# Peptides against a protein of PDB entry 5Z08, part 125

Target 1, 168 residues: chain A of PDB entry 5Z08
Amino acid sequence: RQKDEWAKKTSSLMKQLDWFIGEHLGAMLAAEELGGPVVGELMEIDPDDLSAGFNAHGKLKKATSQPDLDRRQRRIDDIWGPQDEQGQAHKRKRGADEALAASAEMRDLIEQLMNKLVEAGGDNSATYVEIPRESAAARFLVRSKVAMFHPNDARRLRLVDFGRDLDD
Target 2, 222 residues: chain B of PDB entry 5Z08
Amino acid sequence: GLPRLIDAIEEASKIPAKRRQTPIKPTIEKLTTHLYTHGASPDSLLRLADLLTLRNHLDQASLAAITRNLYPSSTVSDEVVLRFIGALGHGQLKPTLALQALFLRWLVMVYHLLENPGVLGQVYGVLFDLLDTAAIRPQLCHLLALVTRRKHVRPFRIQAILTLSRQTGGDPNLTGLLRVFKNYYPEIIVGDATKGRASAFKHPDPQWRQHLDEIQQRRSEA

## One batch from the design tools (peptide; made by RFdiffusion4, then SolubleMPNN)

Design b2_p16_3_s4 (from b2_p16_3, 6 letters changed)
Fold by OpenDDE base, seed 2:
Structure b2_p16_3_s4 (fold): chain B 168 residues (1-168), chain C 222 residues (1-222), chain A 16 residues (1-16)
Amino acid sequence: as target 1 above (168 residues)
Amino acid sequence: as target 2 above (222 residues)
Amino acid sequence: MERREELERELARSLA
């Protein structure tokens, strides 16, 4: 009975996570991979926005000088901005393809991390997944405190075992 | 005057936007204009801190606009500081992380006006434990750089920053904070993960500072 | 949840 409830809860959680990855996180991770804002940092006032200061009305002054901010902001605006129809279709398709790729990478990484955790049978040294690169997905999991890098090897990532750390 | 504007906003904050008889935006604009021109008294600051930190029906843009114009005309009380500190972290009842970042930035910019700067030292642990929240880390590190004293530099906190620095790929703000710690304990080894550029913790908004100074000068002449 | 409770407890301790 408890195992079945746990399995149902886990399945429900995985479905919700999959939905969240597909609908929201994939696009944000794709934006990060493409040199867009870091997931979670979008809510940060850009230091350059801070440097540009606020006008008397509390509106961000347009930073005049740095072209790279305008590209990032345009990319954010291209991703999140108002949907004008025609030229957006190709950008949307490419953005959608990149979001799908990022979603797939995130799903695969989570699956690998979970599989290694199960296979390790409680050996923390065996829970590491070898990652080919520091992807936006990997960085997100680490920032979210869901995963940890190996102390001496940034190519090795593991899930944080919250259950064991509570019993110690 | 300012108290009447705050009264109107407080009453409006109790009512969902869809049920308000009048738009609140014009009143917010009057408030922010008044704050920009005259600043806020200690009493007004406390009331505004409650509006900013407590869950209400005000929109995020209005809250941000108030925060950006929250010039103290005098000192900042411990009570005001504690309202903003209590609003930090994760939770459904807490302000958004974007707004929290603005609060931390504000605390940095008004640090020299605190009635008791030691109050931040008393809540140092609360601030320190939020370093893992990326969205507020830059401003949090800056505030901690101002607040840190020898008594706060503990082995477990050193290790926590070193660990977090490795996990973040050497966040410049964490490296900057470690440099502050090293000023108290030179033997602290900034590990290889921290070989990156350290933040200089420059003033976040020089124009805001200048305008604050102008408001503060008018008080000294009155 | 525990870390939030810990932060809330630490805040409460700092205010007391």
Scores: peptide ipSAE 0.021, ipTM 0.462, DockQ to the pose 0.027
Fold by OpenDDE base, seed 5:
Structure b2_p16_3_s4 (fold): chain B 168 residues (1-168), chain C 222 residues (1-222), chain A 16 residues (1-16)
Amino acid sequence: as target 1 above (168 residues)
Amino acid sequence: as target 2 above (222 residues)
Amino acid sequence: MERREELERELARSLA
């Protein structure tokens, strides 16, 4: 029962994450792989985003995550958008292909990380995934504090166990 | 003039927005327009630095707008620099990390106008210790890339960057800073962490630079 | 549920 609920919750999370990866993150990761800004460097809060992102009380408006993502995507497109019309179509296609590739890599990496976490049965040493390269996806997960590298081996990545710190 | 606009904003900053009799936005717009056209004198810069760095009732959009238009008409004093440096990091009395990033960006863009660039070298440790703060790291690394001298490149800082680079998945800004360190000590083994992309630390805003140059030229002719 | 929400929050925070 708990395993099934966990599997369902994991599946739901994976679907939401899959959506997020496909709609937003893939393009940002592709931009990073193509030598674009790192996700978080582009978060040079557009001065306009700073203005829009704060409510009248100086609190970050809950910018509905969607508009900010669209604006970031637009900024990525503006930074890396090809200048010439014919070059634009080819680079847009290449950008789309790279976004798809980055999305696929992120999905695969997350799946592997989650599978290893489940398989490890509480053994933290068994939760590591071997990564063939330091991808934008891997870097993103580490930067996001979702994953961490093995202290002695940068080719080994694992999910951060958030569960231990909540029970203390 | 600019001093009167600053006076009005200083007084308004003491009062919560809901209790103000007059909207502050028109005064902020006048200020930013004035700053864009004429820049800020050293005295005005200090007053504006206080408005930007001290806790007050100004909204974040207004503070950001002032920061974006904070063109020095002359030099930037050590006191102004130290106000912005003192505003960095975590704390209830400190500006938001978003504003701190804008301040660091500003310091990068006006670095050549500092009366004493050495002042940043004196506070190098304070800046360096903030590298773990992701929200300001890009601009912080850029500033440190400008400020770093041989005396700052210490073994413990090399190791700190290497460790943080691993922990951040090879942040290109850290890689860029480590390349600057390597210029002083070529023997620094950056390992696989430098095989990643390094930031080139390009000027953050070429248009802002051009406009700054125009403001600075008017002063040299006066 | 909490870990998922935490991961989503961390991801959202890293993207914010």
Scores: peptide ipSAE 0.008, ipTM 0.569, DockQ to the pose 0.037
Fold by OpenDDE base, seed 3:
Structure b2_p16_3_s4 (fold): chain B 168 residues (1-168), chain C 222 residues (1-222), chain A 16 residues (1-16)
Amino acid sequence: as target 1 above (168 residues)
Amino acid sequence: as target 2 above (222 residues)
Amino acid sequence: MERREELERELARSLA
């Protein structure tokens, strides 16, 4: 009974989290990946703003390919060719695609982190997920104090086990 | 007095806890009480710095307790500073990262008592290169914010902090440090990573500061 | 290992 209620509550929470990721966080993470503000500074990012890209000050800039921008940001700047109406639709679609990609990355990362936590059976050394890159998703989880990097290896991320810290 | 307490702890630190004839905890408590009441002289600080930074058999809780009560009664020598700086980073002989964070916090809180604040500027590279160590980064950025001068703001360090800021998703401490850099070079494009909330680098412990001031005041009256 | 040695060398240079 309690396990089932916990499972239901966890499922409900995961659905709410999934919704939050899809509706809000994905766009914000995409903005961050695109050189936008860090999640928590912009509460509302218009997908159209994601399309415009961000200047070196993180302000909405006209899509100019700056060479030092992240490969993903460069790609976005390269795609934001001429301001034709068709360009805006493609821009919105791309902003949506980046938000979807960021959402998927966050979901996958959370799933991996949770799976490793469960599989580790209490071995903290086994709770680390190897991340290919420090993503906006990973950064968000760390900033939120939900995850932590391995002290010696920023490629290794684990969930903060709040239960253990409370039981000790 | 304090020297005798340090002697006892130094001797105990050479022996594994299981092989000690007497528990060290009561002596640690006496030490921390003494430190809280009177502070540590320069000589005592050096000895305590060695106890804190060198590998020994003292437990982490005891080391942390000493560090939290490490009130200087006078100034802090370059030698003491260098012991703590030498203890930073990764290595089997180095203190835990948690303890290193406490050392950095301590250096921030006693920065105004350094005999030569310039010593930290001399080891600036060592400190800067540790920014990738997440566990100590908050305190390290705060210390660097105090230490940074124009001579330290080099192109490669600007690029390094920008890169690390991007990698860390705009760690507010890195953003804060980058703002310090920008004060020396306004032309530094604090990129997208710095739109973030910068740390204000406020004093880590106002109560500790107040108590330090009381200890320092007693010295001025003596 | 190399970075530690480099840090130790920098520390040694700063003390000299």
Scores: peptide ipSAE 0.022, ipTM 0.473, DockQ to the pose 0.023
Fold by OpenDDE base, seed 4:
Structure b2_p16_3_s4 (fold): chain B 168 residues (1-168), chain C 222 residues (1-222), chain A 16 residues (1-16)
Amino acid sequence: as target 1 above (168 residues)
Amino acid sequence: as target 2 above (222 residues)
Amino acid sequence: MERREELERELARSLA
């Protein structure tokens, strides 16, 4: 009975997570990968403020010329700037494709992390997934305190075992 | 007036939503409209800070709406600041982390109106120790970026940010805060892991700032 | 238990 309720709650949570990844998180992760705001920064934007298009008057005062900051800021301005109708359709399609790719990467990463946790049988050293790169998805999971990097190897990621902290 | 609206909300906050005789939403809307139009006096700010930070039966949407419209008509007292700081972190009696993020954002936006900006420097350790809380970290780093002085930049805090930055995969807010630290101690090596984008800590809401300025200007003309 | 419920609530609120 309790296991079945836990299984139902876990299944419901997984469905909600999958929905969230598909509907919201994928787009935000894609935005982060494209040099947009970090997902945690976007969540503070009231959904009502997101519907109100960023009005153009947020002129960044010229901070000093580090070239890489200007490119990323231009990308944000290019993402949110008033582009002509034809540019919007291609940008929407590319944005949708990148959101789908980010969603798929996030789902795959979660699946790998969960599988390794189950396979490890309680051995914390065996719970690490090797990640090919530090993706927005990986960073998000770490920021959310759902996952952690290996202390000596940033290519190894594991789920945080919340179960052990309950028994102490 | 504003005091009567606060009185009504204070009384309603003591009662669970299902047991209220009248819906509170219309009173919240009147309050937020009043705050938007006139701002809050120091006395009203203190009362509203209590409503926002103390556990009561107000819904999160109402608390968020009040916070979003919490325009000071004058200065912000140390007492008001300390109410919001005391509301930060984990605990059953504390506001939600989402609401705490709004409080930190508010403190950033009203920082120039603090009667004593030094009060935040006195509680710097409390703020700094919350950096591991991901949900409030963006706004917390922004506030710390404003508050940080040379006296706060200690070796253990430098190491703590560096460690947390590695653990978080180079959170841009931590990188931004570390850059602020580097302004006081240029010898701080921002490791290769921090070559990432740093937050610029721009004003969170330019429209809110503009409206605050309009409210503040009306006071100077009165 | 409480922090997990809080994270779940925050996740659920971010989902809502």
Scores: peptide ipSAE 0.014, ipTM 0.571, DockQ to the pose 0.069

Design b2_p16_4_s1 (from b2_p16_4, 6 letters changed)
Fold by OpenDDE base, seed 4:
Structure b2_p16_4_s1 (fold): chain B 168 residues (1-168), chain C 222 residues (1-222), chain A 16 residues (1-16)
Amino acid sequence: as target 1 above (168 residues)
Amino acid sequence: as target 2 above (222 residues)
Amino acid sequence: PRTLEEIMQRLRHSAE
């Protein structure tokens, strides 16, 4: 009986998580990946100013045409630039595809983080998931205080230990 | 009980050590033993915060001993937090920088017990402006790493950290704090000044954490 | 279950 109630509760929570990620969070994460606002607040800082980065003096670097910056800026321009009606349909489809991809990435990342925590059996060194990139999903989990990066390796992410009482 | 011990210490704190009729050390030892065993209630915690932060005639060793045993049995109020924050910085009426570092360490260790963690976010500027104070910087960076939200990450603060990082030869704690900022603004390019090792902001005292958890569990069973 | 509840709470709070 208690195991069945636990299983039902877990299943219900997973459905709620999947719904929240798919219906709300995915689109916001996709917008962040495309150079839009970081999830949770409107950027008061001009993204263009941030995109230039800060030099060693904390001054905005002049936007040097770094290819990756150009790709983000192109993505921003592709998202926010004046596009014709056909461009809007392609943009909507691309936006939907990016939202689905972001949702899948977030869901997979949470699952991996939880699985590694269980597998580690209390060994904190074994709780890290290796991530291929610093994604909007990964950063959001860190900002949400759900996950943390390894202090010396930004490719390693682990679930925050919410305390022993959560495993019961 | 704990209130009577606090009363005795409060009265003794008003009198210079040379003019006390009785040594206070045995009473401090009783207090610290009691705190270690049972923790401090919210009311007792406030009274102890006043003893620790206000100028009095208690010796630094006694103040440090109380701070090291300042286990909350329950939550930590905004008022208690603000007492410790108000005690930070330079001034003749402020506690020593060594004691301030212990207060900041304590705030880090009890952060999860704050009634309103948002109170630290409201005083974020005060904490941030103290980063130039080397003696308290490690604990400040750790506390700021816990407190930082997107609203706190601003260009002028990014610049300030980068500047201070250069001036300090790349303090690992500043690099760690800048890494926290990068989570909110991934576009932050950390220049050569931050190629240093970042602090992990590990829990300052695992044994203290374990003992705190034991005290907190007794509350949940009562 | 509690871990999932905590994750959900933190994600919701950070998305608002």
Scores: peptide ipSAE 0.424, ipTM 0.673, DockQ to the pose 0.367
Fold by OpenDDE base, seed 3:
Structure b2_p16_4_s1 (fold): chain B 168 residues (1-168), chain C 222 residues (1-222), chain A 16 residues (1-16)
Amino acid sequence: as target 1 above (168 residues)
Amino acid sequence: as target 2 above (222 residues)
Amino acid sequence: PRTLEEIMQRLRHSAE
């Protein structure tokens, strides 16, 4: 009886998670990955100021070197610029495909993080998942205080231990 | 009880050590033993925060001993937090930088017990402006790593930390804090000077954590 | 279940 109630509750929570990722989070993560706003707060910082990057001196690189600004501005323009009807349809399709990809990446990453926590048996050194890149999904999990990077290796991510056994 | 011990120490703190009729050390030892065994209630914690942060005639060893045994038995109020934050920085009336480092370490270790973690976010500027103080920088960076949200990551602060990182030869704590900032702004190019090892910001005292958990558990059972 | 609840709560809060 208690195991069945636990299984039902777990299944319900998984469905809610999948819904939240697919219907809300995926599109926002895709926008971030494409160089749009970071998920969760309105960027009060002008994206153009951030796009210039900070040099080794922390000074905003002046926008003078045309080609890389042009690529990001082109990406922003490709994301938000007025496109012809055919361009809008291709853009909408691409946006939908990117949202699906971001949703799948987030879902897979959460699953891997949870699985590694269970497999590690309490050894924090064994709880790290190797990530191929620092994705919007990975950064969002860290901002959310759900995950943390390895201190010396940004390719390794682990679930934050909430001090509760996964079995509860 | 703990209130009577605090009363005795408060009265003794008003008098220079050379003019005290009785040594304070035995009373400090009783206090620290009591704190280690039972922790401090919110009311006692506030009184102890005043003893630790206000200028008085207590010796540095006694103040450090109280700070190292400052286990909350419950939550930590905003008022207690603000007492410790107000004690930070340079000034003749402020605690020593060594004690300030212990206070910051304490705030890191009790962060999960704060009634309102947002209070630290409200004083973020005060904390950030102290990063140039080398003696407290390790603990300060750790606390800022916990407190930082997107609203705090501004261009001027990014520039400030990058500049300070260069000036310090790439302090690993500053690099660790920059990594936290990069989570909110991926465009932060951590230049070659910051290729240094980032701090992990691990819990500063696992034994202290374990003992805190034991004190907190006893209260949930009562 | 509790870990999953905590994950969901934190994700929701950070997306707001």
Scores: peptide ipSAE 0.425, ipTM 0.670, DockQ to the pose 0.359
Fold by OpenDDE base, seed 1:
Structure b2_p16_4_s1 (fold): chain B 168 residues (1-168), chain C 222 residues (1-222), chain A 16 residues (1-16)
Amino acid sequence: as target 1 above (168 residues)
Amino acid sequence: as target 2 above (222 residues)
Amino acid sequence: PRTLEEIMQRLRHSAE
């Protein structure tokens, strides 16, 4: 009986999480991945200035010098560039695809983080998930205080211990 | 009890060591033993914060011993936090930089017990402006790493860290703080700015943490 | 269940 209630509650919470990620968070994370505003607050920095990045001096790089900036700027320009009808349809489709991808990445990352915590059996060293990249999803989890990076390895992420055993 | 020990130390702190009728060391040892066993109540923490932060005739070893045993039995008030923050920096009336580093370390270790963690966010600028002080920088960066929110990550602060990182030859603690900033501004280039390894901001004292948890558990059972 | 509740609460709060 208690296990069944626990399973039902867990299933309900997972559905709510999936809904929240898919309907709200995914689009915002996709925007962040594309060089848009970071989830949770409007960037006070001009997006154009952000796309330029910061040089080693903490000054905004002028847009011209980094090839990866050209890709992000092209992606931003592809997202925000002149709206011909065909361009709008392609932008909308691309935006939807990126939102779906971001939603899937966030969902998978949360699942991996939870699974590793269960599998670790109390060994904190075994609770880390290896992330292939520093994604908007990973950064958001860290900002939200849901996850933390390994102190020595930014490719390793673990769930924050909320002082509760997962089984309680 | 703890209040009587604090009373005795407060009175002794007003008198130069050479003019004291009785050695203060035995009373300090009793205090630190009591703190280790039972922790400090919010009221006792405030009184001890004043003893630690205000200029008095207590020796540095005694002040350090009290700070190392300053286990909260409950929560840490904004007032206690602000006493320690107000004691930071350069000045003839301020505690030594070595003692300030211990205060910052303490704030890191008790961060989860703050009644209002937002109080540190309100004084973020004060903390940030002290990053040039090498003696407290490691603990200061660790505290800032805990406190930093998006509202604190501003272009001028990004630039300040990058500049200071270059000037220090890539202090790992500054790199670690910049990595925290990158969570809010992904476009921050950490690697090019700093040839150094980022600090992990590990808990400063695992044994101290364990003992704190034991003291806190006794409170929840009472 | 409690962990999931806490995760959702923190995610919602940070997205606002």
Scores: peptide ipSAE 0.425, ipTM 0.663, DockQ to the pose 0.360
Fold by OpenDDE base, seed 2:
Structure b2_p16_4_s1 (fold): chain B 168 residues (1-168), chain C 222 residues (1-222), chain A 16 residues (1-16)
Amino acid sequence: as target 1 above (168 residues)
Amino acid sequence: as target 2 above (222 residues)
Amino acid sequence: PRTLEEIMQRLRHSAE
């Protein structure tokens, strides 16, 4: 009985999570990956100031015309700029595909993080998931205080221990 | 009970050690034992925060012992938090930097018990401006790592940490805080993780955590 | 279940 109730509750929560990721979070994460605003807060910083990046001296790099920034800005402009109807359809499809990809990445990452926590059996060193890249999903989990990076290895991410055994 | 012990210590705190009729040490030991066993209620926490943060005649060892045993039995109010924040920095009326480091460590360890975690976000500037104080920097960086939200990650603060990091030869706690900032601004170049160990901001005392959890559990069962 | 609830709560709160 208790196991069945636990399983039902877990299944219900997973469905709610999948819904939240797919219907709400995925599009925002995709926007962040494409160079849009970071999920959860309006960038009060002028995107131009951020796009300039910070040099090793913490000075805003003057927006020198580096072509790679132009590609992200073009992608943002391609996402938000007035495009013709055919461009909008391709843009909507691409946006939907990116939202689906971001949703899948977030879902997979959460699942891996949870699985590693269970598998580790209390060994904090074994709880790390290796991530191929620092994604919007990974950063969002860290900002949300759901996950944390390994202090010495940004390729390793673990679930925050919420002080409750996963078995309860 | 705990209130009577606090009363006795408050009275003794007004009198220089050389002029006390009775040794305070036995009363401090009773207090710390009580705190270890039962924790402190919100009202008792406020009174103890005043004893710890206000200038009085208590010795540093007693103040440190109280701080090390300052287990909340319940939540931590904004008022208690603000007492500890107000005690930070330089000044003749402020606690020693060693005691301030213990307060910051305590705030880190009880962060999950704050009635309003947002209160620390409101005083973020005060905390951030103390990063130049080397004696408290490790605990400040840890607390800031917990408190930091995007609204706090401003260009001037990014620059301030980068500047201070250079001035300190790459303090690992500052690097750790920059890594937290990078979650909000991916463009922040945190120097090669290979050479500079970023602080992990691990829980500073696992045994203290476990004991706190035991005290908190008793409240949930009552 | 509790961990998942906490994850969802934190994600929702951070997305708002």
Scores: peptide ipSAE 0.423, ipTM 0.682, DockQ to the pose 0.383

